# Designs tried in a protein design run: peptides against a protein of PDB entry 3B8E. Part 162

Target 1, 230 residues: chain A of PDB entry 3B8E
Amino acid sequence: PFLIFIIANIPLPLGTVTILCIDLGTDMVPAISLAYEQAESDIMKRQPRNPKTDKLVNEQLISMAYGQIGMIQALGGFFTYFVILAENGFLPIHLLGLRVNWDDRWINDVEDSYGQQWTYEQRKIVEFTCHTPFFVTIVVVQWADLVICKTRRNSVFQQGMKNKILIFGLFEETALAAFLSYCPGMGVALRMYPLKPTWWFCAFPYSLLIFVYDEVRKLIIRRRPGGWVE

## One batch from the design tools (peptide; made by RFdiffusion4, then SolubleMPNN)

Design b2_p23_3_s2 (from b2_p23_3, 23 letters changed)
Fold by OpenDDE base, seed 4:
Structure b2_p23_3_s2 (fold): chain B 230 residues (1-230), chain A 23 residues (1-23)
Amino acid sequence: as target 1 above (230 residues)
Amino acid sequence: DELIEKKLKEIRERMEKLAKELL
């Protein structure tokens, strides 16, 4: 997210505090939950045939899979960001290069895509309105990520959701997202303005995409044991 | 849903006022 902010020179889609809340709040409990998860019955029983090559290949494949999931997560967040800004008159194309003028406090006549002028205060309200939905989008996509990370080979439908700690992590993450989104004063303290409930649904297509991607990946692994995707 | 939207609108308006005071 921050890299795209720099490269595209767009208004900041995700505040620093929001990033910290993701890193410290939403990722820790899930990560702990995965650490205590019972190993997939097949993963721990298979000794690596070649410990050096098979570990490297597995690490690369895990890294690629997580990298792809992370890209889908970022796309989900940016989609939500662009939709909110578009609803406020800023089309995605118009946002390119706008950051400098957007962040300038002395420029009070920044035009939207329709020629409406926006004061600095108005722009910052819209920016901060994007922070919460972006955060919530990440949380909702992380639900899918957590569930798929449970298994490497087996379908979620085959393994089931037996880990109570994982379920607790999902609820904690959701509760944190709700707290940050709706608690009075969070708009001032964290620059996270209240979220319309409808914005929670913007992430669902991306969560579904992650599930489909992972199920397809796992299906390929199951059908081609020892293939390039393992 | 309409009541929630109305309340969210009121909260937004209050935040906008506060933002104008703080910014």
Scores: peptide ipSAE 0.016, ipTM 0.435, DockQ to the pose 0.051; fails the geometry check
Fold by OpenDDE base, seed 3:
Structure b2_p23_3_s2 (fold): chain B 230 residues (1-230), chain A 23 residues (1-23)
Amino acid sequence: as target 1 above (230 residues)
Amino acid sequence: DELIEKKLKEIRERMEKLAKELL
């Protein structure tokens, strides 16, 4: 999110504090849950045929999988961001290069896509209105990510939800998202304004996309054992 | 920044406590 903010010169879609809440608040328990998850019985039964080549292939595949999932998460967040700004009169094309004028406190006549002038305070309210939905979108997409990362080969329907720490991680992420979205004073303290309940549903298509993608990937691995997709 | 650090610390401590209760 922050890289796209710099490259595209758009208004900040996700605040630094919100990023810290993701990295330290939402990702920690899930990461612990995955570390304590019993390796699939199939992983432990096969000695690496070649420890140098098989390790490198696995590291590349893991890196690509996490990179792809992270990209889908970011796309979900940016989609929510662009929808909210468009509903407030700022079309995506108009946001390109707008950051300099957007962040200037002394410019109080920044025009939207319809010629309406926005004060600095009004612009910052709209920006901070985007931070919470972006965060919630990431959390909702992470639900699918955590569930799919539980297994390398088995479908979620085959393996089931046996890890209590994973279930707790999902609950903690959801509770944190609800707290940051609805607790009084979060708008002032964290620049995260209250979220309309309807925006929780904006992320569900992306969660479903990740789930379907991984189930298809795992299905391919099951049908072609020892393929380059493992 | 101090408020953020305090809140992050509180969240971390709560998560560590809950992780210990689950293990």
Scores: peptide ipSAE 0.000, ipTM 0.225, DockQ to the pose 0.046
Fold by OpenDDE base, seed 1:
Structure b2_p23_3_s2 (fold): chain B 230 residues (1-230), chain A 23 residues (1-23)
Amino acid sequence: as target 1 above (230 residues)
Amino acid sequence: DELIEKKLKEIRERMEKLAKELL
């Protein structure tokens, strides 16, 4: 997210606090789930002729899959960001290069895509209105990631503990998202304004995309054991 | 939704006031 912000020179889609909430709040549970999955995968792979190479390959594959999921999460967040800004009069194409004027406190006549002038305060309000939905989008997309982690193992007994961790993780992330979205004062304290419930649905297509991506990946792995997608 | 919109409006108004005080 921050890289695209720099490269595209767009208004900031995620505040520093929001980034910290992602890193410390939302990313921890997936990381723990992956660590458990790796530990259990390592237990199952104890029979390979070369444990070091097979472990390294598996770690690399998991890392690649996680990286790809993270990219889809970021795309989902940016989609939500662009939708919100578009609803407020800023089309995506107009946002390119706008950051300099957007962040300038002395410019109070920044025009939107429809010629409406926006004060610095108004611009910052709409910017901060994007932070919460972006965060929530990441959380909702992470639901799919967590569900994917659940479906990786067909063992009913392993599903039990993973299901509890999964459910707890989903609950924690959702509770955090709800707290940040609806707690009074979060707009001032964290620059995360209240989110309309409708914005939760903006993430669902991307959650579905991740789900489909993982099912396709699993299908490819099943059809071509030992391929680059494992 | 109406409550959220009301709260959002209140926060916006507060932010605008704070911004005017800081600028």
Scores: peptide ipSAE 0.015, ipTM 0.468, DockQ to the pose 0.046
Fold by OpenDDE base, seed 2:
Structure b2_p23_3_s2 (fold): chain B 230 residues (1-230), chain A 23 residues (1-23)
Amino acid sequence: as target 1 above (230 residues)
Amino acid sequence: DELIEKKLKEIRERMEKLAKELL
């Protein structure tokens, strides 16, 4: 998100403190949950062919899969960001290069896509309004990620939801998202303004997309063992 | 504002470092 912010010179989609809350808060419990997931029955049955080559290939493939999921998460966040800004009069194309004027507190006449002028304070309210739903979008997408990453090759339906730590992680992450979104003072402390409950649903298509993507990936891996998708 | 700019700079540097490590 921050790389796109710099490259595209768009208004900041996600605050620095919010990024830290994702990296340190929302990712820790999921990571622990995955560490305690039961090994897949097929992983335990695999004879090690070449421990060096097979580990390297496996690590590369896992890294690529996580990279792809991370890209989908970022796309989900940016989608929510662009929707909110568009609802407030700022179309995505108009945001390109706008950051310099957006962040300048001395410019109080920044025009939106419809010619409406926005004060610095108004712009910052809209910016901070984007932080919360971006965060919530990441959390909702992480629900799917956490569920799919518990298995490498097996379908979620085959492995089931037996890990109590996984379930706890889902609840904790959701509770954290609710706390950060609705607790008084979060707007001042974290620059996360309260979110309308309807915005939680904005992430669901991306959560579903990740789920479908992973199930299709796993299906391909099962049908074509040794393919590039492994 | 200065604190924000400083933090933004620090994060930029950290992200650039992470990007280099991934590459």
Scores: peptide ipSAE 0.000, ipTM 0.271, DockQ to the pose 0.021

Design b2_p23_3_s3 (from b2_p23_3, 22 letters changed)
Fold by OpenDDE base, seed 2:
Structure b2_p23_3_s3 (fold): chain B 230 residues (1-230), chain A 23 residues (1-23)
Amino acid sequence: as target 1 above (230 residues)
Amino acid sequence: LEEIEKIKEKIKKEMEELAKKLL
């Protein structure tokens, strides 16, 4: 997210505090839940092959899978960001290079894609309005990530939702998202303004995409053991 | 608000430096 902000010179889609809440708050409980579930699923079923080669392959796989999922999460967040800005008059193409003028408090006549002038305060309100939906989008996409990471090779439908820690992680993330989105003072403390409940659904297509992607990945792994997707 | 903006700018610079180290 932050790299795209620097490279594209777009308005900041996600505040630094919000990034820290994702990286330290939202990702930590899921990571712990996944570590427990991977330990349970992989340790019980793998006969000891060559421990060095199998560890390296597994670490590369996990790293690639998490890297790909992280990219899809970022795309989901950016989609929600661009939708909100477009709804407020700023088309994605118009946002390119706009950061310098956007962040300048002395410029009160920044034009949108329709020629409407925006004051610094109005621009910051819409920017901070994007932070909460971006965060919520990441959380909703993480629901799919938690569900898919439950199983390395089996479909979610085959393994079922037996892990209580995973279920707890889903509730914790949702509760954290609701708290950060609707608790009074979060707009000042975290620059996360209250979110309309309808924006929670903006992430659902991306959660579904991740779910479908992982089920297809797992299906390929099951059909072609030792393929490049492993 | 100005203090919050200074903190934002500081964290932004630190993140830019971190991004340059990770690239």
Scores: peptide ipSAE 0.000, ipTM 0.235, DockQ to the pose 0.023; fails the geometry check
Fold by OpenDDE base, seed 1:
Structure b2_p23_3_s3 (fold): chain B 230 residues (1-230), chain A 23 residues (1-23)
Amino acid sequence: as target 1 above (230 residues)
Amino acid sequence: LEEIEKIKEKIKKEMEELAKKLL
């Protein structure tokens, strides 16, 4: 997310506090859940033919899959960001290069795509209005990731603990998202303004995309055991 | 609040500088 902000010179889609909440809050429980799932999976995996090379290859493939999912998450967040800004009069094309003027406190006449002038305060309100939906989008997309993790194992007995960890992760992320979105003072303290309930739905296409991506990936693995996608 | 804003701006600037180094 932050790289695209710098490269495109767009208004900040994700605040530093929001980044910290993702990294320390929402990503931690999934990461722990995945680590436990991997540890339990490795106990059931046949010993690799070469423990050093086959473990490294498997770690690389897992890392690439998670990297791809993380990119889809970021795209989901950016989609939500662009939708919100477009609804407020800033089309995506107009946002390119706008950052310098957007962040300048002395410029109070930044025009939107419709020629409406925006004060610095108004611009910051709309920017901060994007932070919470971006965060919530990541959380909703992570629901798909957690569900994907659950569906990696066909073992009915392991579904119980995984279901508890999954449910706990979903609850924690959702509770954090709700807290940050609706707790009074979060707009001032965290620059996360209250989220309209409708914005939760903006993430659903991306959650579905991740779900479909993983099911397709699993289907390819099942059809081509030992392929590059494993 | 103004002090918090200054800290946030400082962190933002440091992150921007870090990102410029990583790019």
Scores: peptide ipSAE 0.000, ipTM 0.225, DockQ to the pose 0.025; fails the geometry check
Fold by OpenDDE base, seed 5:
Structure b2_p23_3_s3 (fold): chain B 230 residues (1-230), chain A 23 residues (1-23)
Amino acid sequence: as target 1 above (230 residues)
Amino acid sequence: LEEIEKIKEKIKKEMEELAKKLL
């Protein structure tokens, strides 16, 4: 997210506080929950592999899979960001290079894509209005990510939802997202303005995409053991 | 609220400095 903000010179899509809430608040308990996930039902059925070569390959492939999932998460967040700004009159093309004028406190006549002038205060309200939906989008996408990360090879339907700590983590991150989105004073305290409930649903296609992607990946791994997709 | 704002400004400044070091 931050790299795209710098390269595209767009208004800030995700605030620092929001990033900290993701990294420390929403991700920690779910990540710990995965350490307590039940071993895959097939783990003992795996043939003895060369412990030196196959561990390194598996770690690389896992890293690539998480990298791809992280890209889908970022795309979901940016989609939500661009939709909100477009609804407020700022088309994605118009946002390119706009940051310099957007962040200037002395420019109170920044035009949108329709020629409407925006004060600094109005622009900052719109910017901060994007932070909460971006955060919520990440949380909703993390539901799918966390569920799929329970296994490397088995389908979620095969492994099931037996880890109560994982379920607790999903509720915790959702409760935190709701608290940050709707608690009075969060706009002042965190620059996270209240979110319309409809924006929670904007992330669902991306959560589904991650889920389908991982189930297809796992299906390929099951059909072709030792493939480059493992 | 003022303390939270000071913490935010401090974190923002530290992150800007970190970004300047990374970039």
Scores: peptide ipSAE 0.000, ipTM 0.234, DockQ to the pose 0.030
Fold by OpenDDE base, seed 4:
Structure b2_p23_3_s3 (fold): chain B 230 residues (1-230), chain A 23 residues (1-23)
Amino acid sequence: as target 1 above (230 residues)
Amino acid sequence: LEEIEKIKEKIKKEMEELAKKLL
């Protein structure tokens, strides 16, 4: 998020506190839940052919898969951000380079894509209105990420949802997202204004995309054992 | 897990208290 904010000079899509809530609040229980995930039935049966090379290749492939998933997560968040700003009159192309004027409290006539002038306060309300949906988008995408991370090779349909701790993690991060989105004072404390329930659905296509991507990846791994995707 | 839950409950309470002070 911050890299695109710096490179594109767009209004801040996600606040620092919100990022901390993602990294420390939403990811921690899920990560622990994965540590207690029941090993795949095939992982326990395969002796590593070469523990050093197979471990290194495995770490690279995990890193690549997580990197790709993280990119899809970021795209989901930015999609939600751009949709909200577009609904408020700021088209994506107009946001490029706008940060300097956007963050200047002395400029009260920043024009949107339609020539409407926005005060500093109005702009900050719109900015902070983006923070909550961005956060929620990440959480909803993380649902798919958690589910797919249960298995390296097996389909989710083959492994099933046996880990109660994972299920608890999914509910916990959702409850935290709901708390941060709807608790009074979060707009002032965290710059997270209340989220319209409809915005929860904005992330679902990306969650589905991650799920499909991982199922396809796993299918390729199963069909081509020892391939570059493994 | 219990320690993490305690930390989360503590954060939740602190956030609720902060919310009450701001409201």
Scores: peptide ipSAE 0.000, ipTM 0.237, DockQ to the pose 0.242

Design b2_p23_3_s4 (from b2_p23_3, 22 letters changed)
Fold by OpenDDE base, seed 1:
Structure b2_p23_3_s4 (fold): chain B 230 residues (1-230), chain A 23 residues (1-23)
Amino acid sequence: as target 1 above (230 residues)
Amino acid sequence: DELIEKIKEKIKKLMEELAEQLK
């Protein structure tokens, strides 16, 4: 998200406070849950035949999988961001290069895609309105990520939801997202404005995409052991 | 290398702006 912000010079889609909430609130419990996740039976039962090659392959696989999941997660967040800004009159093409004028507090006549002028305060409100949905999108997509991370090769349907810590993590993330989205004073304290319930559903296609992607990936790995998709 | 340097400068500016907003 931050890289696209820098490259495209768009308004900031995710604030520093929301980033901190992700890192400290949403990522901590999931990371702990993954540390206590029982290793997939196939991984634990395989004696490392060649510790150097098998470790390198596993590290590359993990890196690629996390990189791909992270990209899908970012795409989900940006989709939500662009939809909200488009609903407020800022089309994605118009946002390109707009950051300089957007962040300038002395410019109070920034035009949207329809010629409507926006004050600095109005622009910051709509920007902060994007932070909460972006955060919630990340949380919803992380549900899929957490579930798929339980298995490296087996289907989620085969292993099931046995880790109580993981389940607790999903509830904790959801509770945190609800708290940050709807608790009075969060707009002032954290610059996170209340989220319309409809925006929770914007993340679901991307969550489903991650599930489908991971299941297809795992299916390919099972059918073609030693392929580049591993 | 020039692109990386430009990105670094932009990140630095962004971090400075962020630091000002946190004050």
Scores: peptide ipSAE 0.000, ipTM 0.276, DockQ to the pose 0.021
Fold by OpenDDE base, seed 5:
Structure b2_p23_3_s4 (fold): chain B 230 residues (1-230), chain A 23 residues (1-23)
Amino acid sequence: as target 1 above (230 residues)
Amino acid sequence: DELIEKIKEKIKKLMEELAEQLK
């Protein structure tokens, strides 16, 4: 997200505080939960692997898959960001290169796509209004990510939701997202303004996309063991 | 244990970054 912010010179889509909340609050318990996930039912049925060659290849493939999931997460966040700004009069095309004027405290007449002028304070409110939905979008997408990461090969429908720690992690991250989004004073303390409940649903298509992507990936792996998609 | 240590290190780094931003 930060790289796109720099390259496109758009207003900041995700604040540092929200990033910290993701990294510390939402990712920790789920990561621990995955460490305690029940082994795949087929692990003991796998042929002996060469520990020198096959381990490295598997680690690379895993990292690639997580990279792809991370891209889908980022796309979901940016989609939410652009929708919010568009609803406030800033079309995506107009945001390109706007950062310099956006962040200037002395410019109080920044025009939106419709010719409406925005003060510095108004612009910052809109910017910070984007931070919370972006964060929430990441959390909602992480629901799918955590569920699919239970297995490398088996479908979620085959493995099931047996890990109670993972379920706890999902509730924790959701509770944290709700707290940060709706607790009074978060706008002042964390620059996270209240989120409309409807924005939680903006991430659902991306969560579904992740599920479909991973199920297709796993299906390919099951049909073609040892393929580059594994 | 290795995972826990990695998490601790990550938390430490993030806390340091946060502390720097709050200055």
Scores: peptide ipSAE 0.000, ipTM 0.266, DockQ to the pose 0.055
Fold by OpenDDE base, seed 3:
Structure b2_p23_3_s4 (fold): chain B 230 residues (1-230), chain A 23 residues (1-23)
Amino acid sequence: as target 1 above (230 residues)
Amino acid sequence: DELIEKIKEKIKKLMEELAEQLK
C-alpha cells in the first residue's frame, strides 16, 4: 500500500503506525502458530528433501505468499479506500497526483471531483477515516490467508482446524483490529478513526476469493501431483 | 508512547496466555 502511495501520489491510504500494527501485531502470532501446525496426513508419504536440489524456501511458496495473496490483500484494502473517498467526493481519477496539495497545510481550498473545497483539517479527517477500514480489510483477508497456509495440498476440510494456537491467533488479530478501531483516543494517537460495523463485511468477498482460489489450487495439486502449481 | 505501551502490554498478555495454553 505504501508503494502505491508513492507511485500514484495519492493521499496516504494506510498510516505508518497501522502498518507497524499489521507487521508486529497481527502477523506475529499467526506466523508463530503456523510453526506448530500439525503435519499433513500425507506428508510421511513424500520423499525426503534432496539437499542438493531443493531450496530451503520454495520459490513457488514465496510467489504465492508475497506475490499473489499479498496483491489480493492490497486490492481489497484499496477498494475500501477508493469507496470511502468516492463517498466523500473524491473519485479515484481525481486522487492521482493530489498528494502534494493534499498534504500541504497552507492549502485550504483543495477541490473534490464536484468542486467542493476542503480545508486541510477536513482532508485529514477523510484520510484518517480510510486508515481504519483499510487495516480491518487486511485483517479480514488475513483470516483466509492464515487458514489456507496451514496446508500445501490438503483442503482445510480434510486437514481440519486442530491447531488451537492458530485459532487463538485469529481471535488475537481480530481483537486487536477491534481495539484499534473502537478504543477511545485511537483517532489522535494512531490516526485511526472509529469504523462503522458495516465496513467489516466489505472484505469478506476478498477473503472468500482467496479461500476459493487456494482450494482450487490444492485440488489441482491433488489431481496432478508434481505439477508447477505445487 | 502510552499507546505503544498499552499495545505492548496487550501483546505480552496474549503471548502469556498463549504460552499457558501450550503447557
Scores: peptide ipSAE 0.006, ipTM 0.234, DockQ to the pose 0.048
Fold by OpenDDE base, seed 4:
Structure b2_p23_3_s4 (fold): chain B 230 residues (1-230), chain A 23 residues (1-23)
Amino acid sequence: as target 1 above (230 residues)
Amino acid sequence: DELIEKIKEKIKKLMEELAEQLK
């Protein structure tokens, strides 16, 4: 997300504080939950293959899968960001290169896509209004990520959700997101203004996309054991 | 359960510290 901010010179979609909340607040419990996940039933039954070649392949495939999921996650966040800004009069094309003028406190006449002038304060309110939904989008997408990470080969429907720690992690992330989004003072302290409840649903298509992607991936792995997708 | 509680407490503390630093 931060790379796109730099490359596209768009207004900051996600503040440093929100990034820290994601990395330290939302990812910690899930990471621990995954560490305590019960071994997949097929992993325990599978005979050890060549440990050198299989380890390298597994690391590359895991890295690729997580990389792709991370890209979907980022796309979800940016989608939410662009929707909010578009709703406030800033179309995505107009945001390109706008950062310099956007962040200049002395420019109080930045025009939106419709010719409306925005003061620095108004722009910052809109920017900070994007931070919370972006964060929430990440959390909602992480729900899917956590659930799919439970299994490598088996469908989520086959393995089920037996790990209580994982379930707790999902609730913790959700509770943290709700707290940061709606607790009084978070707008001032964390630059996370409260969001409309409807914005929680903006991430759902991306969560679904992750689920579909992972189920398709796992289906391919099951049908073609030892393939390049494994 | 004890680990979960410790993690909750740590997260809470971190959030409080962050909120104080950003005031």
Scores: peptide ipSAE 0.007, ipTM 0.267, DockQ to the pose 0.239

